# Ledger of designs, part 50: peptides against a protein of PDB entry 3NZW

Target 1, 212 residues: chain A of PDB entry 3NZW
Amino acid sequence: TTTLAFRFQGGIIVAVDSRATAGNWVASQTVKKVIEINPFLLGTMAGGAADCQFWETWLGSQCRLHELREKERISVAAASKILSNLVYQYKGAGLSMGTMICGYTRKEGPTIYYVDSDGTRLKGDIFCVGSGQTFAYGVLDSNYKWDLSVEDALYLGKRSILAAAHRDAYSGGSVNLYHVTEDGWIYHGNHDVGELFWKVKEEEGSFNNVIG
Target 2, 222 residues: chain B of PDB entry 3NZW
Amino acid sequence: QFNPYGDNGGTILGIAGEDFAVLAGDTRNITDYSINSRYEPKVFDCGDNIVMSANGFAADGDALVKRFKNSVKWYHFDHNDKKLSINSAARNIQHLLYGKRFFPYYVHTIIAGLDEDGKGAVYSFDPVGSYEREQCRAGGAAASLIMPFLDNQVNFKNQYEPGTNGKVKKPLKYLSVEEVIKLVRDSFTSATERHIQVGDGLEILIVTKDGVRKEFYELKRD

## One batch from the design tools (peptide; made by RFdiffusion4, then SolubleMPNN)

Design b2_p13_3_s3 (from b2_p13_3, 7 letters changed)
Fold by OpenDDE base, seed 5:
Parts: structure tokens; C-alpha cells; sequence
Structure b2_p13_3_s3 (fold): chain B 212 residues (1-212), chain C 222 residues (1-222), chain A 13 residues (1-13)
């Protein structure tokens, strides 16, 4: 798995691969590793698919309850804290989760929290999570700027996942791309790695380790 | 060391069409290399045009299916006989599976039906309740033999239009029920040849707007 | 022993 999220002047970019594995077996190439919690919040999946999918869906329910009770959308901080508190209660039980909770509220602005099953909760501007995270960081860190245009930011997210998909055997399938703004998240499509790789190679003159 | 799980073998396969869905399973039940039964159905009509199979440890599979059927019953009681949608069924099954997260059902679960738009739907589950809607899925003993075949023949993976230098993929299209049945039969006949835990009989449940139809085919009894 | 997940998304902290 390779997931990433980063803040920039235009909001948040979230990009993830779509491969699931069971050992050496490719279980799926089309896994949805972004959970659309609600129109304004995204959760990412790394680790145990069931753990992430179940509890992030549960989180969505908690966020909805908050909205009903408080008559206001939940903050990203509070949403991530709910999840963090939950997984911390299960510490030692064997949950496997590496998640990012991403959203944009008027109060907080664009916000990303990293939450994992060890109980770690971190607020930050840039996170890559998964077995391919170091490959993604290599591309992302070398090109990241706060002042990226939306177009450039989207491309950078996509390009970083592509790099990880190329080098990490446990990442691949396709890139799912999201842009998060104050108005909510916008889905920017599913990009098959098989097609995307050759396109990028041709346009950039990159990936010269591959002849073709 | 005590192992609470058994393995009763078998294989299941789901394929969604445009306005139908198919869920198929062999009827062989085994323990180790001993055939317990040559006809033990493992694909079930659960009502509301939902068919279900949980393949692996049969005791767990039967328990899960029974619980789901009961869930459907109570859903009707609680919601004025409202039809349970396939997506809601999938969510319910997730909760059934994840409820035993720390002592899982040792099964691969597939359900099939029609979505709310009348389109074929297949959902597959891991033992602890992660699920996805897919066009096709193989589960069980011979899943590794069948799934690559389905990738190629249902989703047309690695197929390109001739003369395009691999630049144009074969277009995705729905398969007819006849085509799907052919693929299912070919899948199970080939799996039977290469896996000892698959054989004896093939039962196919076809879900359409008109209900659930069953077909049966003989497999090798070796 | 309990069975492993049918799918895994490898997590590296």
C-alpha cells in the first residue's frame, strides 16, 4: 500500500493506490483505500483492510451523530480524536491500522491527521503511509511547495503514488486521486498504473530504468 | 495444540451481469483428502433476491449463513417487510464477520444479487469483514486457479484491440447469462482437474428480476 | 491459529 496526503495553498491532495495483497497473492487491484466518511471528510486505509474499513465507517456514523447533536459539522481534530481514542482502547488486541483523516473546516482550514493502531495521532502537512511510503516521499518531498497550483498539486500526488507503485511490489493497480477544499472533497478519477506509467514516462522522459 | 478450525474445501465463484448475477459453487465437501459428501450445497437463496455462500470451514459457513438469514427475517419484522437491498446486506454481513474479529469465521464469503438500479452485483468478503463490490470473484480452494482466468475473460485484462500496438484495451462490456454460465462451467471443470478439493457437482444460482434460478451440472467424481 | 485476513494493505510505520 501507498497512501499520501498533503496540504497546500489550494487545500488538500489525497492520493492512494488500489492493490490489496495476501502474502504474495494479489487479492485485488481495485480496492478503495479512500473511505468517504462524509462529503467533507476522507479517511485512508493502510494495514488491515477490515479494520480500516469497519472503523472508518463507524467513524462516519460518529461524525453524523455529532452533526445531529451539535447542529454543526465535526472538526477534523475531533473526528481524528474519536478514531484515535477507539483504536487506543484496542491497543494490544491486534488491530492493524495506518490512517489519515483529511478534511477542510472553516475553523481549522485544510487539516490532516495521521492515526495508527499504536495510538499515535499526529497533525501534519505531509504524510505518506504504507509499504511504499518512502518511495512516495522521495518524489513528493523533492517537488512539494506550499504554493503549488491545484493542477500541479494533483499531478504531484498522482506522480508520487506512481513512483511507489513502480518500486513497491505491494502497491499498484491504480491511483485514486482527491482534492479537498472548504466545499468538500472532489474525486479526480481512477488512473490505471499500467497506462499512467507509460504516459508519464513519455511526457517527462522519466523512469529510464525501464526500456520501452 | 488445539486447532478450532477445519477446512472443508470447495470453491465458489460470483459474476455480475448487466441485469443478473451468478453465484456458483461445487458440491464437494471434504476433510483433508476424504470426501464427506459429493452433494452438499453451499450456495443459498437467502431471500430478497440475495444469494450467499461462505466457503472454507463449513461449520463457520453454515453458522454465518444462518445468522444472515435470521437477520433478513428480523429486518422484515422491524421494517414492515421492506426488501433488504444488496448493499445493505453487504454491510450487515460485514458486522456479522467483524463481530468475531478476534475469533473469525474461517470463510471466504460472496453474495450476489441486483442493486437498486436492477444491475447485477457481487460482493466479496475476507474472513473478518472487509468487502468490495466487484464484477467477479472466486473464493475457496481453487480461487488462485480461477481468479486469473476471470481477470482475463470477464474483465478482459491483458486484451487489446488488434493493430493498436497495445494502446487500445479491449472494451469492457457485460456478458450475457449464457456467456457467464459457460465461463463458470469452464472454470469449475478446469479447477476440478487441478485441485482435489473441487469436484462432484456444480450448482449455479442465477439471480434476475424474476427471482432465483438454480442449475446443476455434474463434475468429475474422482 | 486464527486465519489471516483475505486482503492486506502493508503498513510500514
Amino acid sequence: as target 1 above (212 residues)
Amino acid sequence: as target 2 above (222 residues)
Amino acid sequence: EQPANGSAVNYVP
Scores: peptide ipSAE 0.054, ipTM 0.812, DockQ to the pose 0.114; fails the geometry check
Fold by OpenDDE base, seed 3:
Structure b2_p13_3_s3 (fold): chain B 212 residues (1-212), chain C 222 residues (1-222), chain A 13 residues (1-13)
Amino acid sequence: as target 1 above (212 residues)
Amino acid sequence: as target 2 above (222 residues)
Amino acid sequence: EQPANGSAVNYVP
């Protein structure tokens, strides 16, 4: 898995691969590693697919209950804290989760929280999470600027996941790309790595380790 | 140390068509190298045009299917006989599976039916309840033999239009029920040849708007 | 530690 999220002047970019594995077995190439918690919040999943899918869906329910009770959209801080508190209760039980909760509220602005099953909760501007995270960081850190255009930011997210998909055997399939603004998340498509790789290679003159 | 799990072998396969879905399974039940039964159905009509199979440890599979059937029943009680949609069924099954997250059902679960638009739907689950809608999925002992075949023949993976130098992929299209049945039969006959835990019989449940029908085919009994 | 793929029993994204 490779997931990433970063804040920039235009909001948040979220990009993820779509491969799931069970050992050496490629279980799926089409996993939805972005969970649309609600129209304004995204969760990413790394680690156990079921753990992330189940609890982030549960989180969506909790967020909805918050809105019903408080008559206000839940903050990203609060949403991430709910999840963090939940996984903390299961600490030691064997949950495997590396998640990012991403959203944009008027109060907070664009906000990203990293939450994992170890009980860690971090607020930050840039996170890459998963077995391919270091590969993604390599590209992302090298090209990140706050002042990126939306177009450039989207490309950077996509490109970073592509790099990870290339080098990490446990990442691949396709890139799912999201842009999060105050108006909610916008899905920017599914990009098959097989096609994307060659396109990027040709356009950039990159990935010269591959001749094919 | 006590091992609560067994492995009863077998293989299951789901394929979604345009307006139908198929869920198939062999009827062999095995423990180690011993055939317990040559005809033990593992694909079930659960009502509401939903067919289900949970392949792996048969005791867990049976338990899960029974629980789901019961869930369907209670859904009707609680919601004025509303038809359970396939997507809702999938969510329900996730909860059933994840409810035993720390003592999982040792099964690969597949359900098949029609979505709310009348299109074929196949959902597959890991043992702890992650699920995905797919066009096809193989599960069980010979899944590793069949799934790549399905990738190629259902999803047309690694197929390109002739004369395009690999630049144009074979376009995706729905398969007819006849084509799907052929693929299923070929899958299981092939798997039977190469896997000792697959054989004896093939039961195919076909879901259409008109309901569920069953087909049975003999497999090798060796 | 952040999760990685490799589970034999469960699907790991």
Scores: peptide ipSAE 0.201, ipTM 0.827, DockQ to the pose 0.131; fails the geometry check
Fold by OpenDDE base, seed 1:
Structure b2_p13_3_s3 (fold): chain B 212 residues (1-212), chain C 222 residues (1-222), chain A 13 residues (1-13)
Amino acid sequence: as target 1 above (212 residues)
Amino acid sequence: as target 2 above (222 residues)
Amino acid sequence: EQPANGSAVNYVP
């Protein structure tokens, strides 16, 4: 898996691959590693597919209950804390989760929290999570700046996941891309790696290690 | 050390069509190299036009299917005989599986039916309840033999239009029920040739708007 | 715990 999220002047970019594996077996190429919690809040998945899918869906329910009770959207801080508290209760039980909670509230603005099954909860501007995270960081860190245009930011997110898909055997399938703004998240499509790779290679003149 | 799990072999296969879905399984049940039964069905009509199979350790599979059937019954009691949708069934099964997260059902679960728009639907589950809707899925002993075949023949992976130098993919299209049945039969006959845990019989459940139809075919009994 | 056989347990690394 490779997931990433970063803040920039235009909000948040979230990009993820879609491969699931069981050892050397490719279990799926079409896994949805972004859970749409509400129109303003996203969760990402890395680690155990069932753990992430189950508990982030549960988180969605908790967030909805908050909205019903409090008549306002839950903060990203609170949402991430709920998840963090939950996984902490299971500490030592063998959960495997590496997640980012990304969203926008008027109070917080665009916000990203990293939450994992070790109990770590971090607020930050840039996170890459998964077996391919270092590959993604290599591209992302090299090109990131706060003042990226929305177009450039979207491309950078997509491009970083592509790099990881190329080098990490456990990442691949497609890139799912999101842009989070004050008006909510916008889905920017599913980009098959098989097609995207050649497109990017041609347009950038990159990936010269591969004969095209 | 004691292993609480057995492996009863077998293979299952689901394929969704445009207005139908198929869930198929062989009828061989084994332990190690010993055939326990040449006809032990593992694909079940669970009501509400949902068919289900949980392949792997048969004791766990049977338990899971029974629990789901019971869940369907209670759903009717609690919701004025409302039909359980396939997506709701999938969510329910996730909870059944994840409820045993720390002592999982040793099974690969597939359900098939029609979604609320009347389109064919196949959902697959890992042992602990992650699930995904897919056009096709193989599970069980020979899944590794069949799944690549399905990738190629259902989703047309690695197929390109002739004369395009690999630049134009073969377009996706729904398969007819006849085409799907052919693929299922070819899958299982092929798997039977190369895997000792697959054989004896093939039972295919076809879900349409008219209900569940069952077909049976002989497989090699070696 | 069940063995992680190559076809059943899905991980999202």
Scores: peptide ipSAE 0.170, ipTM 0.807, DockQ to the pose 0.111; fails the geometry check
Fold by OpenDDE base, seed 2:
Structure b2_p13_3_s3 (fold): chain B 212 residues (1-212), chain C 222 residues (1-222), chain A 13 residues (1-13)
Amino acid sequence: as target 1 above (212 residues)
Amino acid sequence: as target 2 above (222 residues)
Amino acid sequence: EQPANGSAVNYVP
């Protein structure tokens, strides 16, 4: 798995691959590793697929309950704290989760929290999470700047996942791409890695380790 | 050392069509090298046009199916006989599976039916309740033999239009029920040839708007 | 032995 999220002048970019594995077996190439909690809040999945899927869906329910009770959207900080508190209660039980909670509130602006099954909760501007995270960081860190245009930021997210898909055997399938703004998240499509790779190679003159 | 799990072998396969879905399974039940039964159905009509199979450890599979059937019953009681949708069924099954997260049902679960728009739907589950809607899925002993075949023949993976130098993919299209049945039969006959835990019989449940139909075919018995 | 997840997303510790 490779997931990433970063803040920039235009909001948040979230990009993830779609491969699931069971050992050496490719279980799926089409996994949705972004959970759309509400129109303004996203969760990403790395680690155990069931753990992430179950508890992030549960988180969505808790967020909705908050809205009903408090008559306002939950903050990203509070949402991530709920998840963090939950997984901490299961500490030592064997949950496997590496998640990012990404969203926008008027109070916080664009916000990213990292939450994992060890109980770690971190606020930050840039996170890559998964077995391919270091490959993604290699590209992302090399090209990231706050002042990226939306177009360039989207491309950078997509390109970083592509790099990870290329080098990490446990990442691949497709890139799912999101842009989070004040108005909520916008889905920017599913990009098959096979097609995307050749397109990028041709346009950039990159990936010269592969002969076309 | 005590092992609470067994492995009863077998293989299951689901394929979604445009306005139908199929869920198929062989009827062989084994323990180690012994055939317990040559006809032990493992694909079930659970009502509300939902078919289900949980393949692996048969005791766990049966327990899960029974619990789901009971869930359907109580859903009707609690919601004025409302039909359980396939997506809601999938969520319910996730909770059944994840409820035993720390002592899992040792099964690969597949359900098939029609979504709320009348389109064919197949959902597959891991042992602890991760699930995904897919066009096709193989599960069980010979899943690794069948799934690549389905990738190629249902989703047309690695197929390109002739004369395009590999630049144009074969377009995706729905398969007819007849075509799907052919693929299912070919899948299981092939799997039977190469896997000792698959064989004896093939039972196919076909879900349409008109209900669930069953078909049976003989497989090799060696 | 306990069965593993049928599908997993690798998390780097």
Scores: peptide ipSAE 0.052, ipTM 0.820, DockQ to the pose 0.122; fails the geometry check

Design b2_p13_3_s4 (from b2_p13_3, 7 letters changed)
Fold by OpenDDE base, seed 4:
Structure b2_p13_3_s4 (fold): chain B 212 residues (1-212), chain C 222 residues (1-222), chain A 13 residues (1-13)
Amino acid sequence: as target 1 above (212 residues)
Amino acid sequence: as target 2 above (222 residues)
Amino acid sequence: EQPANGSAVRYVP
């Protein structure tokens, strides 16, 4: 798995691959590793698919209950804290989760929290999570600027996942791309790695370790 | 050492069409190298036009299916005989599976039916309840033999339009029920040839708006 | 506890 999220002048970019594995077996190439909690809040999946899917869906329910009780959307801080508190209660039980909670509230603006099954909760501007995270960081860190245009930021997110898909055997399938703004998240499509790789190689003159 | 799990072999396969869905399974039940039964159905009509199979350890599979059937019953009691939708069924099954997260059901679960728009739907689960909707899925002993075939023949993976230099993929299209049945039969006959835990009989449940029908075909009995 | 073999848990590593 390779997931990433970063803040920039235009909001948040979230990009993820779509491969699931069971050992050496490719279980799926079409996993949705972004959970749409609500129109303003996203969760990402890395680790155990069931752990992430179950508890992030549960988180969605908790967020909805908050809205009903408090008559306002839950903050990204509070949402991530709910998840963090939950996994902390299960510490040592064997949950496997590496997640990013990304969203927008009027109070916080665009916000990213990293939450994992070890009980770590971090607020930050840039995170890559998964077995391919180091590959994604290599591309992302080399090209990241706060002042990126939305177009360039979207491409950078997509390109970073592509790099990870290329080098990490446990990442691949497609890139799912999101842009989060004050108006909520916008889905920017599913990009098959098989097609995207060759397109990028041709346009950039990159990936010269592969001969076409 | 006590191993709480057994392995009863077998293979299951789901394929969704435009206005139908198919869930098929062989009827062989084994333990180690011994055939327990040549006809032990493992695909079930659970009501509300939902068919289900949980393949792997048969005791766990039967328990899970029984729990789900009971869940359907209680859903009707609690919601004025409302039909359980396939997506809601999938969510319910996730909870059944994840409820045993730390001592999982040793099964690969597939359900098939129609979504609320009348389109064919197949959902697949891992042992602890991760799930996704797919056009096709193989599960069980010979899943690794069948799934790549389905990738190629249902989702047209690695197929391109002639004369396009590999630049244009073969377009996705729904398969007819007849085409799906052919693929299912070819899948199981092929799997039977290469896997000792698959064979004897093939039972296919077809879900349409008119209900569930069953077809049976003989497989190699070696 | 997880199954040792057979139906494998899906992982998104």
Scores: peptide ipSAE 0.323, ipTM 0.827, DockQ to the pose 0.107; fails the geometry check
Fold by OpenDDE base, seed 3:
Structure b2_p13_3_s4 (fold): chain B 212 residues (1-212), chain C 222 residues (1-222), chain A 13 residues (1-13)
Amino acid sequence: as target 1 above (212 residues)
Amino acid sequence: as target 2 above (222 residues)
Amino acid sequence: EQPANGSAVRYVP
């Protein structure tokens, strides 16, 4: 898995691959590793597919309950804390989760929290999470600027996942791309790695380790 | 050390069409190298036009299916006989599976039916409840033999239009029920040839807007 | 241990 999220002048970019594995078996190439919690809040999945899918869906329910009770959308801080508290209660039980909670509230602005099953909760501007995270960081860190245009930011997110999909055996399938703004998240499509790779290679003159 | 799990072999396969879905399974039940039964159905009509199979450890599979059937019943009681949608069924099954997250059902679960738009739907689950809607999925002993075949023949993976130098993929299209049945039969006959835990009989449940139809075919009894 | 028989737990590592 490779997931990433970063803040920039235009909001948040979230990009993820779509491969699931069971050992050496490619279980799926079409996994949705972004959970759309609400129109303004996203969760990403790394680790156990069921753990992430179940608890982030559960988180969505908790966020909805908050909205009903408080008559206000839950903050990204609070949403991430709910998840963090939950997984912390299961610490040692064997949950496997590396998640980013990404969203926008008027109070916080665009916000990203990293939450994992070890009990770590971090606020930050840039996170890559998963077995391919280091590959993604290599591209992302090399090209990231706060002042990126939305177009460039989207491309950078997509391109970073592509790099990870290329090098990480446990990442691949497609890139799912999101842009989070004050108006909520916008889905920017599913990009098959098999097609995207060759397109990017040709346009950039990159990936010269591959002949074809 | 006590091992609570067994493996009863078998293989299941789901394929979604445009306005139908199929869920098929062999009828062989084994323990190790011994055939317990040559006809033990493992694909079930659960009502509301939902068919289900949980393949692996039969005791767990049966328990899960029974729980789901009961869930359907209670859904009707609680919601004025509302039809359980396939997506809601999938969510429910996730909860059933994940409820035993720390002592999982030792099964690969597939359900098939029609979505709320009348389109064929197949959902597959891992033992602890991760689920995905797919056009096709094989599960069980011969899944590794069948799934790549389905990738190629249902989703047309690695197929390109002739004369395009591999630049144009074969376009995706829905398969007819006849085509799907052919693929299912070919899948299971082939799997039976190469896997000792698959054979004896093939039962196919076909879900359409008109209900669930069953077909049975003999497989090798070796 | 992960289930065999095509029922292995799925990971998004």
Scores: peptide ipSAE 0.327, ipTM 0.829, DockQ to the pose 0.110
Fold by OpenDDE base, seed 5:
Structure b2_p13_3_s4 (fold): chain B 212 residues (1-212), chain C 222 residues (1-222), chain A 13 residues (1-13)
Amino acid sequence: as target 1 above (212 residues)
Amino acid sequence: as target 2 above (222 residues)
Amino acid sequence: EQPANGSAVRYVP
């Protein structure tokens, strides 16, 4: 798995691959590793598919209950804390989760929290999570700027996942791309790695380790 | 060391069409190298136009299916006989599976039906309840033999339009029920040849707007 | 202890 999220002047970019594995078996190439919690809040999945899918869906329910009780959308900080508190209660039980909670509220602006099954909860501007995270960081860190245009930021997210899909055997399938703004998240499509790789190679003159 | 799980073998296969879905399974039940039964159905009509199979350890599979059938029953009691949608059924089954997260059901679960728009739907589950809607899925002993075939013949993977230098993929399209049945039969006949835990009989449940029908075909009895 | 051949626990590593 390779997931990433980063803040920039235009909001948040979230990009993820779509491969699931069971050992050496490719279980799926079409996994949805972004869970749309509400129109303004996203969760990402890395680790155990069931653990992430179950508890992030549960998180969605908790967020909805908050809205009903408080007549206001839950903050990204509070949403991520609910998840963090939950997984911490299960510490030692064998949950496997590496998640990012990404969203927008008026009081916080665009916000990203990293939450994992070890009990770690971190707020930050840039995270890559999964077995391919180091490959994604290599591209992302080399090209990241706060002042990226939305177009450039979207491309950078997509391009970083592509790099990880290329080098990490446990990442691949497609890139799912999201842009989070004050108006909520916008889905920017599913990009098959098999097609995207050759397109990028041709346009950039990159990936010269592969003979085209 | 005590192993609480058995393995009763078998293979199941789901394929979604445009306005139908199929869920098929062989009828062989084995323990180790011994055939317990040559006709033990493991694909079930659960009501509300939902068919289900949980393949692997039969005791766990039967338990899970029974629990789901009960869930359907209580859903009707609690919600004025409302039809349980396939997506809601999938969510419910996730909770059944994940409820035993730390002592899982030793099964690969597939359900099939129609979504709320009348389109064919197949959902597959891992032992602890992760699930995905897919056009096709093979599960069980011979899944590794069948799934690549389905990738190629249902989702047209690695197929391109002639003369395009591999730049234009074969377009995705729904298969007819007749085409799907052919693929299912070919899948199981092939799997039977190469896997000892698959054979004897093939039962196919076809879900349409008109309900569930069953078809049966003989497989090799070796 | 997990089923094999694509029925094992799915990971998104």
Scores: peptide ipSAE 0.322, ipTM 0.825, DockQ to the pose 0.114
Fold by OpenDDE base, seed 1:
Structure b2_p13_3_s4 (fold): chain B 212 residues (1-212), chain C 222 residues (1-222), chain A 13 residues (1-13)
Amino acid sequence: as target 1 above (212 residues)
Amino acid sequence: as target 2 above (222 residues)
Amino acid sequence: EQPANGSAVRYVP
């Protein structure tokens, strides 16, 4: 898995691959690793597919309950804390989760929290999470600027996942891309790695280690 | 060391069409090298036009299916005989599976039916309840033999239009029920040839708007 | 250990 999220002048970019594995078996190439909690809040999945899917869906329910009770959208901080508290209760039980909670509230602005099953909860501007995170960081860190245009930021997110998909055997399938603004998240499509790779290679003149 | 799980072998396969879905399974039940039964159905009509199979450890599979059937029953009681949608069924099954997250049902679960728009739907589950809607899925002993075949023949993976130098993919299209049945039969026939835990019989449940139809075909009995 | 044949736990590492 490779997931990433970063803040920039235009909001938040979230990009993820879509491969699931069971050992050496490619279980799926089409996993949705972004859970749309509400129109302003996203969760990402890395680790056990069931753990992430189950508990982030549960988180969505908790967030909805908050809205119903408080007549206000839950903050990203609070949402991430709910998840963090939950997984912490299961500490030692064997949950496997590496998640990012990304969203926008008027109070917080664009916000990203990293939450994992070890109990770590971090607020930050840039995170890559998964077995391919190092590959993604390599591209992302090399090109990241706060002042990126939305277009460039989207491309950078997509490109970083592509790099990880290329080098990490456990990442691949497609890139799902999101842009989060004050108006909520916008889905920017599913990009098959098989097609995207060649497109990027041609347009950039990159991936010269591969002969096409 | 005691192993709480058995492995009863078998293979299951789901394929969604445009306005139908199929869920098929062989009827062989095995323990180790011994055939327990040559006809032990493992694909079930659960009502509300939902068919289900949980393949792997038969005891766990049967338990899960029974629990789901019971869930359907109670759903009707609690919601004035409302039809359980396939997506809701999938969510329910996730909870059944994840409820045993720390002592999982040793099964690969597939359900098939029609979504609320009348389109074919197949959902697959891992042992602990991750699930995904897919066009096709193989599960069980010979899944590794069949799934690549389905990738190629259902989703047309690695197929390109001739003369395009691999630049134009074969377009995706829905398969007819006849085509799907053919693929299912070929899949199981092939799997039977190469896997000892697959054989004897093939039972196919076809879900349409008109209900569930069952077909049976003989497989090799060796 | 579950075999990698579709019955194994799915992981998104």
Scores: peptide ipSAE 0.312, ipTM 0.815, DockQ to the pose 0.112

